# Ledger of designs, part 73: peptides against a protein of PDB entry 3J47

Target 1, 121 residues: chain A of PDB entry 3J47
Amino acid sequence: IRLTNQLKSLKGLQSKLKDVVEYLDKVINKELPINHTILGKLQDVFNLLPNLGTPDDDEIDVENHDRINISNNLQKALTVKTNDELMVIYISNLVRSIIAFDDLIENKIQNKKIQEQRVKD
Target 2, 26 residues: chain B of PDB entry 3J47
Amino acid sequence: NAQYHLLVKQGDGLLTKLQKYGAAVR

## One batch from the design tools (peptide; made by RFdiffusion4, then SolubleMPNN)

Design b2_p19_5_s3
Fold by OpenDDE base, seed 4:
Structure b2_p19_5_s3 (fold): chain B 121 residues (1-121), chain C 26 residues (1-26), chain A 19 residues (1-19)
Amino acid sequence: as target 1 above (121 residues)
Amino acid sequence: as target 2 above (26 residues)
Amino acid sequence: DELLQLSQQLLSQVHSLLA
């Protein structure tokens, strides 16, 4: 049951990561703003990942030690992958913020130029 | 990881330039 | 003029990051 739940969660995470990647591609292409919902879901998945490795106390059979180690390794790998995705999202947000700020600065410069021209006339 | 760090570094550089630009506009 | 140039440079860098 636990392994099945872990696999299901992994599949869910994989699906969400795919959605995030697709969203990020759209953000990179300036087609969409950053979706906070996707970020929230990814964070939720990340926060749930540590729980995927919590052994139900009842089935600590010796054969499960290898499975536990495999599960922990998989969880670690997934954590790294999730972290990378979060970083990509963060960078995308940062870039968008920078672009917006640059546009704002340019607008201010243009407004200043217009005002200077009005004063000179 | 290396590509990510490079991208982060580039973003930080851009942010710094943006901050300088903002300060100059003020 | 210098501010405009700086803005253009920044914009170019942003575009490079997005590409």
Scores: peptide ipSAE 0.372, ipTM 0.868, DockQ to the pose 0.064; fails the geometry check
Fold by OpenDDE base, seed 2:
Structure b2_p19_5_s3 (fold): chain B 121 residues (1-121), chain C 26 residues (1-26), chain A 19 residues (1-19)
Amino acid sequence: as target 1 above (121 residues)
Amino acid sequence: as target 2 above (26 residues)
Amino acid sequence: DELLQLSQQLLSQVHSLLA
């Protein structure tokens, strides 16, 4: 039951992540207007990420057009990093679930062995 | 990306084995 | 015994994934 629920949750997370990516792609392609609520939540996620921006990038007097490009590149890099981190978390949770299930199976085997020994005695 | 896909593939293999083991224990 | 071997194999594979 627990493993099934974890798998379901993981699949749900994967689906949600895919939806987020698809949404972001549509926003980038100007197919959909920017949803401020979604953008705010994404910004919150980015803010929880370690600041990968070197402070030196903020000190460069780059012309406004270059600033937008740098911001977009940084945002892209941050998005990729966020995706990678989420993927790592996903895999880690999957592995933990597998380990827990393996331990459960081992415990069941041991219990069966104990019961068999009790019947022989 | 390639490493990620490899890890996912390995995880899927483990899940399959785990399912088989769970079925055998039942 | 076969179940034990299978569990050990699974555990080994999990450890390999974590490494």
Scores: peptide ipSAE 0.354, ipTM 0.861, DockQ to the pose 0.119
Fold by OpenDDE base, seed 5:
Structure b2_p19_5_s3 (fold): chain B 121 residues (1-121), chain C 26 residues (1-26), chain A 19 residues (1-19)
Amino acid sequence: as target 1 above (121 residues)
Amino acid sequence: as target 2 above (26 residues)
Amino acid sequence: DELLQLSQQLLSQVHSLLA
């Protein structure tokens, strides 16, 4: 049951990472906005991942320990990769927010200038 | 990781400046 | 005028982050 859940979680993480990469590529190409649902699901997976990596130490044969260490190293590598992808998404959202805010400020300045000109006329 | 943290810090600095500018425009 | 200069400075910094 635990191994099946770990495999299911890894497959899910792999699928979500692929979806995130595809989405990031679309965002970079300005084809689609960032999907907040994907971010939420990735965060949920990451919150669950530390709990999936603790093998019950009791009856695990040496071959299973090496496979678990390889699996843990792969999970750690996948965690780092996913963290990097999340950081890229975060930075992209931050930059978009900054640009949008800058445009709003410029629009307010222009509106104020138009109002001042109307008062002088 | 260090490059991403630097980019995040730069973005936070820009956000703070934008907030100050937005407050001055109001 | 000061507000315009500040906006231009912020825009320049944003472009530098995107590059």
Scores: peptide ipSAE 0.324, ipTM 0.860, DockQ to the pose 0.064
Fold by OpenDDE base, seed 3:
Structure b2_p19_5_s3 (fold): chain B 121 residues (1-121), chain C 26 residues (1-26), chain A 19 residues (1-19)
Amino acid sequence: as target 1 above (121 residues)
Amino acid sequence: as target 2 above (26 residues)
Amino acid sequence: DELLQLSQQLLSQVHSLLA
């Protein structure tokens, strides 16, 4: 029962990560805006993942070692994939902020030039 | 990891430049 | 002119990050 629940949870996480990747691809292609709620949920999933034991943890029972190693490797791979997705979202938001700031600066410069011209007239 | 780090570094550089530019305009 | 150059440089860097 416990093992089955863990497997089901992992499958659920994998499906959610796939959905996030698809969403990120759409955002990169400018088909959809970034949804911050998805990012928050992904972070929550990461925090709920058991600590990926370092391969040096000698205390893991030898009989389950292969399954645990495969599970840990899978979890690590999923964690890396999720991190990559979060990074893409972060960079996208950063770029948007930069563009908005650049536009604001340009607007201020233009306004200043207009004011200076009015004073000269 | 290396590509990510490079991308983050470039983003930080861009933010810094924007901040300097914003301060100069204000 | 200096401000315009800086803005263009920023845009170029943003494009490089998105590519």
Scores: peptide ipSAE 0.319, ipTM 0.861, DockQ to the pose 0.067; fails the geometry check

Design b2_p19_5_s4
Fold by OpenDDE base, seed 3:
Structure b2_p19_5_s4 (fold): chain B 121 residues (1-121), chain C 26 residues (1-26), chain A 19 residues (1-19)
Amino acid sequence: as target 1 above (121 residues)
Amino acid sequence: as target 2 above (26 residues)
Amino acid sequence: DSLLQLMKQLLQQVHDLLE
């Protein structure tokens, strides 16, 4: 019973991971817009992944060392890619904030000019 | 890492300038 | 005019970061 439940949970996790990969591929191909919430959750997942790259000096047999190095390099590459995507999002939001601020300033200047003209009339 | 930190620093600088300008227009 | 110039500088910095 316990082992069967663990296997079912692992299969469920694998399916969800596949869905995330498929979503990321669609975003990379510009088929879907970047979703900030999904990227934030993905970043959280990567932060929760043990740093596979801390060489804990535990006697990892030489045959597993290549697999661990490949996994660590892949995880590092995925983390860098996610950080780059988040950076693009941050910049885009910054630009949007600047544009909105420009419009507010222009509106305020115009309103002040209209009020000054009404006081002179 | 260095490029990311540079980008964040530039963005923060812009945000700070924008905030100062908004306060001056108030 | 000074605000507009500041915003232009900000936009340019953002553009340079995106490229």
Scores: peptide ipSAE 0.298, ipTM 0.859, DockQ to the pose 0.077; fails the geometry check
Fold by OpenDDE base, seed 5:
Structure b2_p19_5_s4 (fold): chain B 121 residues (1-121), chain C 26 residues (1-26), chain A 19 residues (1-19)
Amino acid sequence: as target 1 above (121 residues)
Amino acid sequence: as target 2 above (26 residues)
Amino acid sequence: DSLLQLMKQLLQQVHDLLE
């Protein structure tokens, strides 16, 4: 019973991760705006993933163990992929924020120079 | 995971510095 | 000038994170 519930939870998580990846791909492609709430929930999911535990090895038939291992490997691969995509989005937003800030700083510097020149004239 | 967390931590540090800089320019 | 230096350092840190 517990193992079946864990497998079902993992499958549910996999489906959600797939939906998230599809959403992230749309955001990367600028088809949808970035939703910070989704990113926060994803981070929470990733932080909780290590706590989902490997099902206790003691009662799993070898055939179920191989399927669980394959599912876990696939889930791990999907997790890594999703993590990489989130990282790219995060970095891209960070860079955009830095560029925008750089432009603001340059504009302020120019405005200060113009004001100083007007006071000298 | 550890590399990702390190990257996120460094990015957050940069954002904090950026915010401080923005406050100093105001 | 100090603000410009801080910005340059920030950009360098971002660059180092991207590489």
Scores: peptide ipSAE 0.299, ipTM 0.859, DockQ to the pose 0.092; fails the geometry check
Fold by OpenDDE base, seed 1:
Structure b2_p19_5_s4 (fold): chain B 121 residues (1-121), chain C 26 residues (1-26), chain A 19 residues (1-19)
Amino acid sequence: as target 1 above (121 residues)
Amino acid sequence: as target 2 above (26 residues)
Amino acid sequence: DSLLQLMKQLLQQVHDLLE
């Protein structure tokens, strides 16, 4: 029962990670704005991930040790992947903010130049 | 984790510089 | 002009972080 639940949770996590990757690709392509709700849910998943790897101490059966090690390595790999995804989202937001700020500055410069020309005429 | 924190720190530094610049143009 | 230069530097820093 516990192993089946872990496998189901892992499949669910893998599916969510795929959805996040697809979302990130759309954000990189400027097709979609960043959804803060998705980011919050991803953070919640990260906070839950460490708890998925602590088997209760009681049944040390030697044959499960290799499977546990593979599971822990996969959890670490998934954590790294999700951190990379969050980082890409963060950078994409920064780039958008910089572009918007650049446009604002250029507009202000142009407006000032137009006003100076009107005062000289 | 360390690389992520470094990138976030650099991004925050960039954002702070951008904010200061925007305030100077106002 | 100084503002544009600072923005260019900022963009370059972002680019260097992305690569």
Scores: peptide ipSAE 0.306, ipTM 0.863, DockQ to the pose 0.073; fails the geometry check
Fold by OpenDDE base, seed 2:
Structure b2_p19_5_s4 (fold): chain B 121 residues (1-121), chain C 26 residues (1-26), chain A 19 residues (1-19)
Amino acid sequence: as target 1 above (121 residues)
Amino acid sequence: as target 2 above (26 residues)
Amino acid sequence: DSLLQLMKQLLQQVHDLLE
């Protein structure tokens, strides 16, 4: 019973992880807008992942070492990729904020010019 | 990591300039 | 005008960061 429930929970987690990957692929392909809430949750997941990269125990047999190394390298690569994507999103939002601010400044300048013209007439 | 931190610092610098600009336009 | 120039410089810096 307990082991079966753990396996069911693990399968559920795997399915959810697949859904997240599919979502990320759609975001990367610009098919969906970037949802900051989803990205924040994904960051939280990565922060909760144990650093699988500390081989502190010397005695793990050579055959398991390759699978663990591949998993760790994949997780590291996925983390780097996610960080890069988050960085691009951050910069994109920054640029949008700057553009919006530019438009606001230009509008204010134009409004001031219109007011100055009305005072001269 | 270093490139990321550099990019973040540059973004923060840009935001600070933007804030100063916004304050000057008010 | 000086504010607009500062904003243009900022936009250019952001653009350079994206490239």
Scores: peptide ipSAE 0.307, ipTM 0.862, DockQ to the pose 0.077; fails the geometry check

Design b2_p19_6_s1 (from b2_p19_6, 11 letters changed)
Fold by OpenDDE base, seed 4:
Structure b2_p19_6_s1 (fold): chain B 121 residues (1-121), chain C 26 residues (1-26), chain A 19 residues (1-19)
Amino acid sequence: as target 1 above (121 residues)
Amino acid sequence: as target 2 above (26 residues)
Amino acid sequence: DQLLELLLQKLQELEKLLA
């Protein structure tokens, strides 16, 4: 019973991870806007993913060791990819903030010029 | 990692320049 | 990588506009 529940949870996680990859591909292809909430949840998932890079030194057959190593390498690769995506989003938000501030500064300069003209008339 | 920190640092530098400009226009 | 480069280029363009 406990093993079957763990396998079902793992299968559910694998399906969810696939949905996330498909979502990230759509975001990369600009088919969908970046959803910060989804990315935050992904980051939480990757942070909660046990660093499977502790092989408990128990005699798991060479085939399972290769599968665990592949899973860990894939997890590391996915973590790096997710960090790069989060980075791109962070920079995009920074650029948007800079543009918005530049527009605000220009609006203030224009308002100041209009006030100076009204005082000269 | 290093390229990220460089890019973030460059963005923070721009934000700081923009803040200085905003303060000078105020 | 290309999107990151484009963002870097936009930041550099904004820096040049503020200088």
Scores: peptide ipSAE 0.271, ipTM 0.842, DockQ to the pose 0.066
Fold by OpenDDE base, seed 5:
Structure b2_p19_6_s1 (fold): chain B 121 residues (1-121), chain C 26 residues (1-26), chain A 19 residues (1-19)
Amino acid sequence: as target 1 above (121 residues)
Amino acid sequence: as target 2 above (26 residues)
Amino acid sequence: DQLLELLLQKLQELEKLLA
């Protein structure tokens, strides 16, 4: 039962990761705005995923242990990949915020110069 | 983890510089 | 302009850390 739930969670994570990648590509290409709700839900899934990986030490055949280790390694690799993708999203948002702030500062400087010129005339 | 925290810290440093510039333009 | 350049440099540094 736990292995099937881990495989289902991994498949769900892989599907979600693909959706996040596709969403990221659209956001990078400025085709769609960032949905913070998707990001939050993804973070929640990642925070819950480490808790899904502790099998109680009772009676899992050695043959399942290797499959569990491979599944856990794949899940770890997918977790790292998704953390990297989330990091790219975060950086992209940060950069957009910074550009927008720079434009705001430049507009404010220009408005100050225009007001100073109007007071001299 | 450590690289992620480093990137976040660098981003926060940039945001802080931007905030200082915005305050100097006020 | 200098702030934008600094931002671009930091973006490139982040991109290099991501690669």
Scores: peptide ipSAE 0.263, ipTM 0.847, DockQ to the pose 0.043; fails the geometry check
Fold by OpenDDE base, seed 1:
Structure b2_p19_6_s1 (fold): chain B 121 residues (1-121), chain C 26 residues (1-26), chain A 19 residues (1-19)
Amino acid sequence: as target 1 above (121 residues)
Amino acid sequence: as target 2 above (26 residues)
Amino acid sequence: DQLLELLLQKLQELEKLLA
């Protein structure tokens, strides 16, 4: 029971880490609207979270229960932390894209104004 | 969860507005 | 929140320049 739960927790963490990496790569490559990918991966993480707490085996040993609960809470906390890190990266990329587009608009407005002045002179 | 979805929705709203302005300046 | 507000302010400045 304990060893199986640790292996399940480690596999869950590994799967989440892989999902995070795959998401980051897709964000870098601009292949998808960043929001849909984040939301999809977040949903996958939340759908996996309930499955981390069901031991399928009916054997009562009270002393291992506290360590299993601490491990599950730590895994939930690590998942939340990973989601927060992904969110920060997403928002940072969104902000950079908005700033770059704002600068492009301003440059176009200035160029148009300069051209209008040259036609009037 | 709720704060994340709110932040994402706000970011999408800003991006959509910015795209509309960029199309108007073209 | 502060960053989002700054972005909204920049968009409003651009709107005023286009009007």
Scores: peptide ipSAE 0.279, ipTM 0.844, DockQ to the pose 0.082; fails the geometry check
Fold by OpenDDE base, seed 3:
Structure b2_p19_6_s1 (fold): chain B 121 residues (1-121), chain C 26 residues (1-26), chain A 19 residues (1-19)
Amino acid sequence: as target 1 above (121 residues)
Amino acid sequence: as target 2 above (26 residues)
Amino acid sequence: DQLLELLLQKLQELEKLLA
């Protein structure tokens, strides 16, 4: 039963990671806005993953220790990769906000210049 | 970690420049 | 690594646009 649940959780994580990568590609291509709710749910899953990989102190034979270390290293590598992906999303949003604010400033300068010209005429 | 902090610091620097420019245009 | 490089490049491009 535990092994089947771990395999199901790993498949769920793999599917979610694929969805995040596809979402990142769409954000990089400017096709979709960022959904913060998806990011929050992803963070919650990653906070639960260490709890799923804590060896319950129940007597797992030394031959499984290498498999547990490989699993923990893989989970850590997946967590790092996802944090890097989330960072790219955050910076992409920051960049978009900066561009939008720059355009707003330029529009305001142009509007002020037009108004000053109308007062002189 | 260090590369993340560098990227965040660059973004904050840009945001601060943009805020100063927005205040000068008011 | 490539995604981080692309991100750095976009930040530098914005810095150049705001200078």
Scores: peptide ipSAE 0.269, ipTM 0.840, DockQ to the pose 0.065

Design b2_p19_6_s2 (from b2_p19_6, 12 letters changed)
Fold by OpenDDE base, seed 3:
Structure b2_p19_6_s2 (fold): chain B 121 residues (1-121), chain C 26 residues (1-26), chain A 19 residues (1-19)
Amino acid sequence: as target 1 above (121 residues)
Amino acid sequence: as target 2 above (26 residues)
Amino acid sequence: DQLLELLLQKLTELQKLLA
């Protein structure tokens, strides 16, 4: 019973991972817009993956070492890329907030000038 | 990393200047 | 206005690094 439930959960995880890959391929091909919430969740998944790149001196056979190094380099590259994309979004939102605040300041200055003119008449 | 920190620092500087200007207009 | 332009330039530079 416990082993069968673990196999079922692992198969479910594998299916979900496939769905994520298919989604990322569509985003790369510009078929779908980048969803920031999905990117944030992918970052969380990559951060929860143990850094397979601490060489704890456990004798893992040379053939597994190359696959692990490629996987770690790919994971690091994907994490950096995803961080850079989220950073661009953050800065874009900051710029939008600054523009909106500048417009509000200008509107307040104009309203104050109009009120000062009405008090002098 | 260094270019990123420079970009963020300049964005924060702009935001701070805008906040000071907004406080002076009130 | 100049400060806004500087922010837009930085955003454009970051976009070029990610492309």
Scores: peptide ipSAE 0.273, ipTM 0.840, DockQ to the pose 0.043; fails the geometry check
Fold by OpenDDE base, seed 1:
Structure b2_p19_6_s2 (fold): chain B 121 residues (1-121), chain C 26 residues (1-26), chain A 19 residues (1-19)
Amino acid sequence: as target 1 above (121 residues)
Amino acid sequence: as target 2 above (26 residues)
Amino acid sequence: DQLLELLLQKLTELQKLLA
């Protein structure tokens, strides 16, 4: 039961990670706006992931210690990777906000120049 | 982590410069 | 324009760190 749940959780995490990567690629390509609700749910999943590795205390078998350490290291690596992905999303949003603001400034400059030309004529 | 924080800090700096420019054009 | 280019360059650098 426990191994099957770990494998299912790993597959679910792998699928979610793939979805996040695909979302990031669409965000980088400016095809989609950031969905903050998806980001929040992803963060919640990652905050729950550390707790999914605490099993009920009831069988001390020494051979599981190396597997638990590998699982914890993999979970930490996955958490870091996701943090990096969320970061790329954040920066991509920042870039989009900067572009939009630059376009607004340019539009204001152009409008001012047109108004000055109309007053001179 | 450190490279990330550096990149975020540089992005925030760029945003701040852009905000100042936008305020000066208003 | 230069600020935008700098921001795009940083984004590209981040992508390289994640790859």
Scores: peptide ipSAE 0.318, ipTM 0.865, DockQ to the pose 0.042; fails the geometry check
Fold by OpenDDE base, seed 5:
Structure b2_p19_6_s2 (fold): chain B 121 residues (1-121), chain C 26 residues (1-26), chain A 19 residues (1-19)
Amino acid sequence: as target 1 above (121 residues)
Amino acid sequence: as target 2 above (26 residues)
Amino acid sequence: DQLLELLLQKLTELQKLLA
């Protein structure tokens, strides 16, 4: 029962990762805005993933152990891939924030120059 | 992992420079 | 301007890590 739930959770995670990749591609292409709720839910899924990996059953056949190890390696690989994707979203948001702040600073400098010129006239 | 942390650290450094510039223009 | 260029460089490096 636990193994089937882990495999189902991994498939669910893989599907969610695909949805996140597709969403990221749309955000990169400026077709959709960033949805912070999807990002938060994805982080919650990752924080719950370590709790799915406790092998408390000492009686699982060697063939199931190899499949579990392959599943865990795939889960780790998917976790790394998702962490990399989340990182890229984070940095893309950081860059957007920095550009917006740079534009704000430039606008403030221009407004200050216009005010100084009006005081001299 | 290490490259990720380096990239995040560099992003934080840029954000800090931007904050200092914003404070100097205030 | 230099800060914007540095940001664009970092974005480009990140895109290369994702590809």
Scores: peptide ipSAE 0.288, ipTM 0.853, DockQ to the pose 0.042; fails the geometry check
Fold by OpenDDE base, seed 4:
Structure b2_p19_6_s2 (fold): chain B 121 residues (1-121), chain C 26 residues (1-26), chain A 19 residues (1-19)
Amino acid sequence: as target 1 above (121 residues)
Amino acid sequence: as target 2 above (26 residues)
Amino acid sequence: DQLLELLLQKLTELQKLLA
């Protein structure tokens, strides 16, 4: 059950990562705004990842110790991967803010030029 | 990690340049 | 424009690291 849930969560994370990448491509292409919903869904996947850190029961065999270590390593790897995804989303938000600011600057420059022309006439 | 931090740092540098440009246009 | 281009380059580089 736990391994199946981890695999499902990994697949869900992989799917969300793909969605984030696809979203980033659309942002690069100026087609879409940053979707905070992807970030929320990613957080939800992490919150839905069973906290593999409740070892209830001191009696599960040597084979489970390797499975727990693999599971913890997988969780750690997933956490790192998620942090990387969150960071990409953060950078994408930053990029949008920069684009919006650039457009604002250009609009201000144009407005200033129009005002200077009106004062010369 | 290091490449990511480098990319973030470069993004922040670009943002800072844009902020300076915005301040110069005001 | 150059700043935007630099930003796009960084996004593309980040995408390559995540792919």
Scores: peptide ipSAE 0.328, ipTM 0.859, DockQ to the pose 0.042; fails the geometry check

